# Designs tried in a protein design run: peptides against a protein of PDB entry 3MAZ. Part 19

Target 1, 99 residues: chain A of PDB entry 3MAZ
Amino acid sequence: VLNPMPACFYTVSRKEATEMLQKNPSLGNMILRPGSDSRNYSITIRQEIDIPRIKHYKVMSVGQNYTIELEKPVTLPNLFSVIDYFVKETRGNLRPFIC
Target 2, 99 residues: chain A of PDB entry 3MAZ as posed
Amino acid sequence: VLNPMPACFYTVSRKEATEMLQKNPSLGNMILRPGSDSRNYSITIRQEIDIPRIKHYKVMSVGQNYTIELEKPVTLPNLFSVIDYFVKETRGNLRPFIA

## One batch from the design tools (peptide; made by RFdiffusion4, then SolubleMPNN)

Design b1_p12_5_s3 (from b1_p12_5 with E4Y I5L D9E)
Fold by OpenDDE base, seed 4:
Structure b1_p12_5_s3 (fold): chain B 99 residues (1-99), chain A 12 residues (1-12)
Amino acid sequence: as target 1 above (99 residues)
Amino acid sequence: SLSYLESSEGSE
């Protein structure tokens, strides 16, 4: 059984997530999706600072927590916190994709 | 600023 997930979670592939963000940028620019393995996830973002840039990050399940694979890894207690981290770290530049 | 490590192509 899957517990409640963040609103920006979609069961889509890397390619599909990219297309979603490109087609409707007004709906947000961050998607959480299934990773390569069952308990892992990935974050796809589309930031438009100088030019539109698509990037993907791994969110690895470690015990009861999740570790965002960054240069300096960040471990958080749940996926909601993961989304919150990306929003706060970018000072609101990243917003969950809601459709 | 924060430095992000992007996942490689081939991964989901």
Scores: peptide ipSAE 0.118, ipTM 0.766, DockQ to the pose 0.225; fails the geometry check
Fold by OpenDDE base, seed 3:
Structure b1_p12_5_s3 (fold): chain B 99 residues (1-99), chain A 12 residues (1-12)
Amino acid sequence: as target 1 above (99 residues)
Amino acid sequence: SLSYLESSEGSE
């Protein structure tokens, strides 16, 4: 079965995503989920550099691309590239949550 | 090394 969405995509709320990451940190620390509307998504991460920290990022659908809302915005062609970006930029510190 | 900007945006 072909999945058009990244494996770490779940139809969960901000709160549920946080709970998932906290309960099973060995399964990954990054979740992609629906945003405030049908045109965007949100990413929730749980990093443990010093202490566990939960953060959320906005991924906006712009035309046929996606823009990660950062201090310096990053635009990518698809959601798979968005996930890949987070993994690469953190040198593997962030890993998609696979449940 | 890369600084990310946290957003208050999220699903309900």
Scores: peptide ipSAE 0.120, ipTM 0.764, DockQ to the pose 0.235
Fold by OpenDDE base, seed 1:
Structure b1_p12_5_s3 (fold): chain B 99 residues (1-99), chain A 12 residues (1-12)
Amino acid sequence: as target 1 above (99 residues)
Amino acid sequence: SLSYLESSEGSE
C-alpha cells in the first residue's frame, strides 16, 4: 500500500527546489522534498513580502507524527497537516507549488 | 507573528 503524498511533494534537491520556485512563482511558493535522512523531509519556501527570500525548514519524523523545526516546534499527525499548517499560519501567503 | 527556524538541512 502506497499512501499518497501532498501535491507539492517532489523528489528534488534543495537546489532544484529553489530553482523551481524562482522559475515559476505563479505556481506556488512552497515545496516539500526529501530530507537528508530516511523518513525526514524539508520544506523550501520562497516568500516575496519585501524582497524574495528562500528559506528551508526541517520536518522530522517522530514516532507516527511529524515535527516542524520552528522556534516553537509544531507536531502534526501527517504531511498533509504540515502543508496545511504553513498555509494557515501565513493566512495563505504560502501556497503549495503545483505543476 | 511567525517564528520560523531556518534550517541548513536538506537533500542536495
Scores: peptide ipSAE 0.081, ipTM 0.723, DockQ to the pose 0.215
Fold by OpenDDE base, seed 5:
Structure b1_p12_5_s3 (fold): chain B 99 residues (1-99), chain A 12 residues (1-12)
Amino acid sequence: as target 1 above (99 residues)
Amino acid sequence: SLSYLESSEGSE
């Protein structure tokens, strides 16, 4: 049983997330998915600024918060905030994948 | 833009 999750959360593999984003780019370009360890997650994105580029980010549970593994790590209180961060940081370039 | 560390994580 999971608590409410962001709309772009899918219980999919790294590979499947990539395929989802490639198949339906009009639905969004960012997926939240389970990480390799319990309570950790990963973000898969597909940006098309110049050419399509797939990237994956670790979202690690740290206490009651989540830390996005960036060059300069960002800690946020919940997964909704994590998604919001990606959207805002890219000025809307990243949009949650809604299927 | 994002200053990122690409993840080696996959789904469980």
Scores: peptide ipSAE 0.078, ipTM 0.745, DockQ to the pose 0.162

Design b1_p12_5_s4 (from b1_p12_5, 4 letters changed)
Fold by OpenDDE base, seed 3:
Structure b1_p12_5_s4 (fold): chain B 99 residues (1-99), chain A 12 residues (1-12)
Amino acid sequence: as target 1 above (99 residues)
Amino acid sequence: MLSELESGEGSE
């Protein structure tokens, strides 16, 4: 069955996403969740480089594409590409949370 | 590598 949403998408709050990542770090460290507005989304990550750190990123719907809100914004054609970007950019450090 | 940002409120 073709799923239009990435496997790491969950309809959870910022707080819930943080708790999920903290509870089961072996399942992944990246969650895609609904944003505060319409067709926007948020990415929550938990990286363990020196110490565990939680960070959040805005993924804005722009036309038929999505823009990751960074100092230098990155625009991609779909949410699957957004997840792929985070994985590749961190050279595999970030992995989608699969429950 | 990624710059930290404050995302919008998630679903509650």
Scores: peptide ipSAE 0.086, ipTM 0.776, DockQ to the pose 0.159; fails the geometry check
Fold by OpenDDE base, seed 5:
Structure b1_p12_5_s4 (fold): chain B 99 residues (1-99), chain A 12 residues (1-12)
Amino acid sequence: as target 1 above (99 residues)
Amino acid sequence: MLSELESGEGSE
């Protein structure tokens, strides 16, 4: 059984993700995209707390889980949990980009 | 204030 991907997942490059977020900020500010290696992903965000800031995060597939590469790495069971983590950790500041 | 997340290497 193939589980669906998070709604904010797009098969786009870092550059394309950045452009998507910049073009339609009202649709969300977080995109999940393929990483450089198979089974790995990247999260691209565009926060506007003070000024627009683009940041990228590695989401590494480790065994059956995923580890978000942060100063203090966070390991979660699936990509949906990864997205949820970003939303909750930022108290809703980050929202999945939905188009 | 919202805590910031440390960015990593976002691959292409």
Scores: peptide ipSAE 0.054, ipTM 0.720, DockQ to the pose 0.358; fails the geometry check
Fold by OpenDDE base, seed 4:
Structure b1_p12_5_s4 (fold): chain B 99 residues (1-99), chain A 12 residues (1-12)
Amino acid sequence: as target 1 above (99 residues)
Amino acid sequence: MLSELESGEGSE
């Protein structure tokens, strides 16, 4: 089976992604979605450390890699690695939204 | 944790 995109990828807008995460938090709290520009993506998360917080991150296509726009940018070889990064860096707090 | 950066509106 060809799986070019992570399971938490959905062709939804920022608003729709936010609503998905809010409506079904038990399914996960991280969504990968298309960016405004071609070949770019965005990550929408809903963390519940103290109170629910929605945040967004840009994932920019750079050559054959992807760069997560952070204070210290992180470049990874594929979108699966991007998802893995968010999971690991949050010690499992973030989990891909699977419906 | 991760610092927030505002992303653009996702395309459908």
Scores: peptide ipSAE 0.058, ipTM 0.737, DockQ to the pose 0.145; fails the geometry check
Fold by OpenDDE base, seed 2:
Structure b1_p12_5_s4 (fold): chain B 99 residues (1-99), chain A 12 residues (1-12)
Amino acid sequence: as target 1 above (99 residues)
Amino acid sequence: MLSELESGEGSE
């Protein structure tokens, strides 16, 4: 049984996520997707600060928590918190892609 | 804020 996932979670590849964000930027600019391993995930974002930039982040499952792979790793209790972190840390610049 | 996130690229 699968627990509830964030609304911006899609079972897509890195390439597909990039295409989704590029095609419909008005729907959001952040996607959560499966990582290379079963219990890991990846975040793909498309920011338009100066020019469109695509970036990908690793979200590693560690015990019952999740760690965002950053220069200074951030560990959170669930994927919803991970999404929230990206939103609040960018002061709303990043918004979950809702299709 | 934004700069902090830009330090974690690397995923498939």
Scores: peptide ipSAE 0.057, ipTM 0.716, DockQ to the pose 0.413; fails the geometry check

Design b1_p12_6_s1 (from b1_p12_6 with S1M Y11L D12E)
Fold by OpenDDE base, seed 2:
Structure b1_p12_6_s1 (fold): chain B 99 residues (1-99), chain A 12 residues (1-12)
Amino acid sequence: as target 1 above (99 residues)
Amino acid sequence: MLSQIELQPSLE
């Protein structure tokens, strides 16, 4: 069985991710992308709470799990759970970018 | 209440 990647995963750079989110905000505001190191990832978001704000997060591969780099780190079993965390924690404000 | 995601600055 092959495990697919989340729908919002794109092999893009930080800059490209930012541009994608800015160009088509109606398609979503969250992108998962390759990190600087192998097996690590980064998430780029564009929230419009008061004004548009771009933020980046590190998702570190730790053993068989993934840890989101936050003030209080959150460890989850897979990348799908990572995306779900971002969606649920923001009560749906964040939505995966679907192109 | 805002989450860690919404409150903290960009880490990368």
Scores: peptide ipSAE 0.483, ipTM 0.883, DockQ to the pose 0.768; fails the geometry check
Fold by OpenDDE base, seed 4:
Structure b1_p12_6_s1 (fold): chain B 99 residues (1-99), chain A 12 residues (1-12)
Amino acid sequence: as target 1 above (99 residues)
Amino acid sequence: MLSQIELQPSLE
């Protein structure tokens, strides 16, 4: 049985995620995708603060939680909280890509 | 003030 995943989760590659965000920016600018390992994930974003910038983040599965690899790592209880963190930290600038 | 997300460079 597969547990529920955030709506912005897609089984796509780093390249595909970038293309999705560039093609339809009106649908959102953040995608959650599988990482290099089975239990890890990556987040791809496309922010347009000054100019369009594509960034990728690693979300590591640690025990029952997930850690976002940042200068000051952030550990959260589930992937939904991870998405929420990105939205709140950017004051709504980042929005989950809904296709 | 910018967040870690906005300041953080791309990783993987």
Scores: peptide ipSAE 0.467, ipTM 0.879, DockQ to the pose 0.804
Fold by OpenDDE base, seed 5:
Structure b1_p12_6_s1 (fold): chain B 99 residues (1-99), chain A 12 residues (1-12)
Amino acid sequence: as target 1 above (99 residues)
Amino acid sequence: MLSQIELQPSLE
């Protein structure tokens, strides 16, 4: 049984996530998905700052926390905080994909 | 200004 996950979490592949975001951009532009390892995750985004751009980020489980793989790594207590970070850091440009 | 999220290239 899967514990509560952010609304934008989907058990999809990198490719599928990209397709979802491209198909329905009005539903959001950020998806959380399983990473290569069961305990890790990936974030796929489709930002439209200038032109549509697809990017992927690694969210690694570190102890009981999660670290977003960035030049300056950010460690947060849970996946909800991870999503919140992406939203706040982009001042709302990124929004969780709600299907 | 752009955030670290927006500036960083895709890692996957």
Scores: peptide ipSAE 0.461, ipTM 0.880, DockQ to the pose 0.826
Fold by OpenDDE base, seed 1:
Structure b1_p12_6_s1 (fold): chain B 99 residues (1-99), chain A 12 residues (1-12)
Amino acid sequence: as target 1 above (99 residues)
Amino acid sequence: MLSQIELQPSLE
């Protein structure tokens, strides 16, 4: 069975993702998008704990897993787990953008 | 406590 992509995945550019998050913050604050190379992805988030902050993360395809480029890299089995990691690590502050 | 996601600066 072919699993679908996470609900917050959109075939948009870095700029478009930023605009989506800024325009409708009530719909979520995290977007998964295509990376610079095939099979790689990027995560764009917009947190406003104190002030609005836009950040981007690299999600690299490694074998059959995915590695989030962090100071201490995190490797997960699929993109759904990647999204889940961002949600859990921020205690629910980050939520997938559902358009 | 803040996670490395919240502390790390933007990359790509």
Scores: peptide ipSAE 0.466, ipTM 0.881, DockQ to the pose 0.797

Design b1_p12_6_s2 (from b1_p12_6 with L7K Y11L D12E)
Fold by OpenDDE base, seed 2:
Structure b1_p12_6_s2 (fold): chain B 99 residues (1-99), chain A 12 residues (1-12)
Amino acid sequence: as target 1 above (99 residues)
Amino acid sequence: SLSQIEKQPSLE
């Protein structure tokens, strides 16, 4: 059985993700995309706290889990949990980009 | 306070 990918997953590059978020900020501000390695992913966000800021995060596949590369790494069981973490930790400020 | 996500600088 193959699980589906999160709704905000797009097979786009870092540059394309940035452009998507800048073009339609009303659709969300977080995108999950393929990483440089086959089993890794990256997350691009466009957060507007004071001014718009683009940030990128690495989501590394480790065994059957995923680790978000943060100062204090966070390991979660699946990509859906990864997206949920970003939403909850920012109190809803980050929302998955739905195109 | 801000989360790790909000504090962390962008990775290049």
Scores: peptide ipSAE 0.523, ipTM 0.883, DockQ to the pose 0.854
Fold by OpenDDE base, seed 1:
Structure b1_p12_6_s2 (fold): chain B 99 residues (1-99), chain A 12 residues (1-12)
Amino acid sequence: as target 1 above (99 residues)
Amino acid sequence: SLSQIEKQPSLE
């Protein structure tokens, strides 16, 4: 059975993702999108802690897992876990963009 | 305290 993609996954470019988050911040502030290489992804976020800040992260497909490119890399079993990690680590500040 | 996600500057 083919597993579905996270609800915040969109086949959009870095620019389009940024525009989506800026246009409708009430719908969420995190988007998962295709990476520059096949089977890899990128996550774009827009946090508004002090001022609006756009950031991008690389999610690399490694074997059957995914590694988030951070100072201390984090490897997770699937993309749903990746999204969950971003939500939990920020204590709910980041929320998947649902359009 | 900020998480690793929040501390890291934007990359790709």
Scores: peptide ipSAE 0.518, ipTM 0.888, DockQ to the pose 0.813
Fold by OpenDDE base, seed 3:
Structure b1_p12_6_s2 (fold): chain B 99 residues (1-99), chain A 12 residues (1-12)
Amino acid sequence: as target 1 above (99 residues)
Amino acid sequence: SLSQIEKQPSLE
């Protein structure tokens, strides 16, 4: 069984993701992309709290779940939940990039 | 109040 990917998933590099977010900030500020290893992913965000800041996070596939690499790791059942977590934890400041 | 996501510096 293969579920669809989140709408903000793009097969782009770290550099391309950064450029996408910078060019069209009105479309969202969060992108999910392939990681360096198979079955792993990365999240790239462009947050504008004080000044524009680009950040990247590792989303590691662990068993049937996914773990976000944070000081206090967070494990979730699927990639949709991962995106939801980023949105909720930032109280809506982060929004999936929809192109 | 900032979350872990907002406090953590960029990594990979």
Scores: peptide ipSAE 0.524, ipTM 0.887, DockQ to the pose 0.797
Fold by OpenDDE base, seed 5:
Structure b1_p12_6_s2 (fold): chain B 99 residues (1-99), chain A 12 residues (1-12)
Amino acid sequence: as target 1 above (99 residues)
Amino acid sequence: SLSQIEKQPSLE
């Protein structure tokens, strides 16, 4: 049985994700999307700390966990935890895109 | 201060 995906997951490309975030900033600024390889994902964000900045992160499926490709990699048990990490680490600056 | 997420340059 496949567990549900985070609400901010969309089967969109990098370009489409960017467009979604730019078009409706009020709906959130973080999207989880399929990665280039099966079972891998990518996170696209649009932070507006100073000016709008689009950034992408790689979330790799490792065993039964997921590793966020950061300078100091972070491994979490599921995609919900991955989203939570992004939210908490940025003290709420990042919010899942919900449309 | 900024987190790893906020400091890391965009990749994929």
Scores: peptide ipSAE 0.526, ipTM 0.889, DockQ to the pose 0.787

Design b1_p12_6_s3 (from b1_p12_6, 4 letters changed)
Fold by OpenDDE base, seed 2:
Structure b1_p12_6_s3 (fold): chain B 99 residues (1-99), chain A 12 residues (1-12)
Amino acid sequence: as target 1 above (99 residues)
Amino acid sequence: MLSQIEKQPSLE
């Protein structure tokens, strides 16, 4: 079985992801992208709570799971769950960037 | 209450 990637996954750099989010905020505010190491990923968000803020997170491949690098790391079974975590934890404030 | 995602500082 071939597992697809989340809809907000783009093969872009940190800089490109930031520009995408800033240019079209109405399309979403979260992008999943390749990390610096193989099998690892990064997430870039542009969240507006008080003012627009760009943040980046590391999503490390650990065995057959993925760990989001946070003060208290969160491990999930797949990238879809990772995206879901970001959406749910922010009560829907974060939405996958769909272009 | 803010989540870890919202409280964590940006990584440059």
Scores: peptide ipSAE 0.527, ipTM 0.880, DockQ to the pose 0.821
Fold by OpenDDE base, seed 3:
Structure b1_p12_6_s3 (fold): chain B 99 residues (1-99), chain A 12 residues (1-12)
Amino acid sequence: as target 1 above (99 residues)
Amino acid sequence: MLSQIEKQPSLE
């Protein structure tokens, strides 16, 4: 069986994603959702280092790849790699939300 | 050391 999208992808709004993460923090703290444009996406996280903080990131479709909008942009080949990047860069602090 | 993700302010 082919899974074309990461398990933490949900067709939800920014507000809905925030509510999901706040309601069930034990299920994960990262959601991938549709962006403002058809081929772009957004990542919503609820990171709890000092206090709970909700943050949003843009994942832009560029050619065959995806670029995470950061001070120093990061380009990856697919959305699975994007999710993996968020997990690895935070040393496991961020985990995909699995409902 | 915090990553770019952890240091960067929220967008959108």
Scores: peptide ipSAE 0.532, ipTM 0.887, DockQ to the pose 0.807
Fold by OpenDDE base, seed 5:
Structure b1_p12_6_s3 (fold): chain B 99 residues (1-99), chain A 12 residues (1-12)
Amino acid sequence: as target 1 above (99 residues)
Amino acid sequence: MLSQIEKQPSLE
């Protein structure tokens, strides 16, 4: 079984995550999913600033923390903080997908 | 203004 994970975490593929977000945009627009390696994760978002845009981000496990792969990498203590970062940085535009 | 997240293109 999995340890406590953010509510928007789903064991889905990149394609499935995209489909989930497109199918039910009212449920949120951000999904956390397994990365290519079991210890890493990916964030898939569907922002609608101007038009719907799907983007993916790498969340790499580094030691006991997680680093979001951005131009200026951001390291946070846990996945909950990672989700929080995405929400706050976008001023609430991104919201965890709750199915 | 847009954040890093919003500016950065999608990663593979």
Scores: peptide ipSAE 0.526, ipTM 0.885, DockQ to the pose 0.823
Fold by OpenDDE base, seed 1:
Structure b1_p12_6_s3 (fold): chain B 99 residues (1-99), chain A 12 residues (1-12)
Amino acid sequence: as target 1 above (99 residues)
Amino acid sequence: MLSQIEKQPSLE
């Protein structure tokens, strides 16, 4: 079965993504969503290390790769790798939102 | 140790 998009991808707005994460934290704390442009995306997370914190990241389509807008930008070959990066870099603290 | 993701402020 072809799976062109990560399971945590939803065609939702920034506000809707925030509400999803707040209402059902047991389902995960990371959502991939459409960006302002067709081939760009955004990631919304809700971490609870000390207090609940909502953050948003830009994922820019560059050629055939994707660049995460960080202080030191990270370029990866596909959106699945982008999700994997967020999971591994936070040592599993971030988990894709699955519903 | 915190990652870039954990330290970086949210983008608006």
Scores: peptide ipSAE 0.519, ipTM 0.882, DockQ to the pose 0.837

Design b1_p12_7_s1 (from b1_p12_7, 4 letters changed)
Fold by OpenDDE base, seed 1:
Structure b1_p12_7_s1 (fold): chain B 99 residues (1-99), chain A 12 residues (1-12)
Amino acid sequence: as target 1 above (99 residues)
Amino acid sequence: MELYELLKKLAE
């Protein structure tokens, strides 16, 4: 069956996403969630390089694409590509949260 | 590139 959204997408708030990642770090460290604006999303990650560190990123719907709000913005064709970008850019350090 | 530094560049 075709899944229209990435597996790590959850209809949760920023706070809930943070709690999910903190409670079950073995399930992954990256969540995609609804943004405050229509057609926009947010990525919440929990890194453990030295100490636990939570960060959030805006994913803006622009035309037919999505732009990740970074120091140097990155535009991708779909949300699956957005997730893939975070995974590949971190060489696998970031993994989608699957529960 | 060190992983931490790479992640910093991904920061908002």
Scores: peptide ipSAE 0.087, ipTM 0.742, DockQ to the pose 0.036
Fold by OpenDDE base, seed 2:
Structure b1_p12_7_s1 (fold): chain B 99 residues (1-99), chain A 12 residues (1-12)
Amino acid sequence: as target 1 above (99 residues)
Amino acid sequence: MELYELLKKLAE
């Protein structure tokens, strides 16, 4: 059974995600979207600490878990944990985009 | 750790 997706998940392209974040920054700065390959996803964020910066991260489905492609990969049990990781790791700076 | 540094690590 497929569990519900995180609230910040949208079936949008990399470009669309970027535009969404730029258009309504007050709604959040992080979007989860389908990846280029089946069962994989991508996280798009818009940081604005100094200047606006868009970053994309691969979230690879590995077995029953998900691995965030970072210099030092992080493996988590589900997509909710992935979102939680980004929020907690940035101490709340990253917030799921809720439209 | 500064927030900026933390974000930099995440962006790697």
Scores: peptide ipSAE 0.054, ipTM 0.701, DockQ to the pose 0.036
Fold by OpenDDE base, seed 5:
Structure b1_p12_7_s1 (fold): chain B 99 residues (1-99), chain A 12 residues (1-12)
Amino acid sequence: as target 1 above (99 residues)
Amino acid sequence: MELYELLKKLAE
């Protein structure tokens, strides 16, 4: 079965995503959610390297690709790649939230 | 802190 969206995608608000991550940190620390505009998304993470920190990143739809809004933007072909990027670049520190 | 900054720290 091919899922159209990453497993850590939830149709939740910024607030809800934050609460989910805080409530069950053992389930993961990264959530993909709808952005304020159609075809745009946001990544909410709860990093715990030193102390718990909530951060949000914009994932903008650009043509058929997606660009992670960072100081140095990163463009990827699909949302699965976006999730993979966060996981790999942080050497597994970030893990998709799987409820 | 952006992911980039986090990555820099983790890369150390």
Scores: peptide ipSAE 0.076, ipTM 0.703, DockQ to the pose 0.034
Fold by OpenDDE base, seed 4:
Structure b1_p12_7_s1 (fold): chain B 99 residues (1-99), chain A 12 residues (1-12)
Amino acid sequence: as target 1 above (99 residues)
Amino acid sequence: MELYELLKKLAE
């Protein structure tokens, strides 16, 4: 069964994602996009602490789970949980980009 | 924990 993707998922490049976030910051500051490899993804965020800062995170497909590449990796069961993690971990500072 | 600290926690 093919599950739906999170609402903030877009088939865009790193550059395009950055432009989207910069152009319409009111729509959110977090985008999920395809990674370099077939089953991997990337999270692009635009933080507004002091000055705008763009960061990218690798989300690696491992078995049936996904691991966010951090100093201390976090493994979650699905992409929805990955998005939720970023939202909750930042206490709502990060919000999915909805266009 | 301050917001800045939360973001640092996620930083690569």
Scores: peptide ipSAE 0.064, ipTM 0.719, DockQ to the pose 0.036

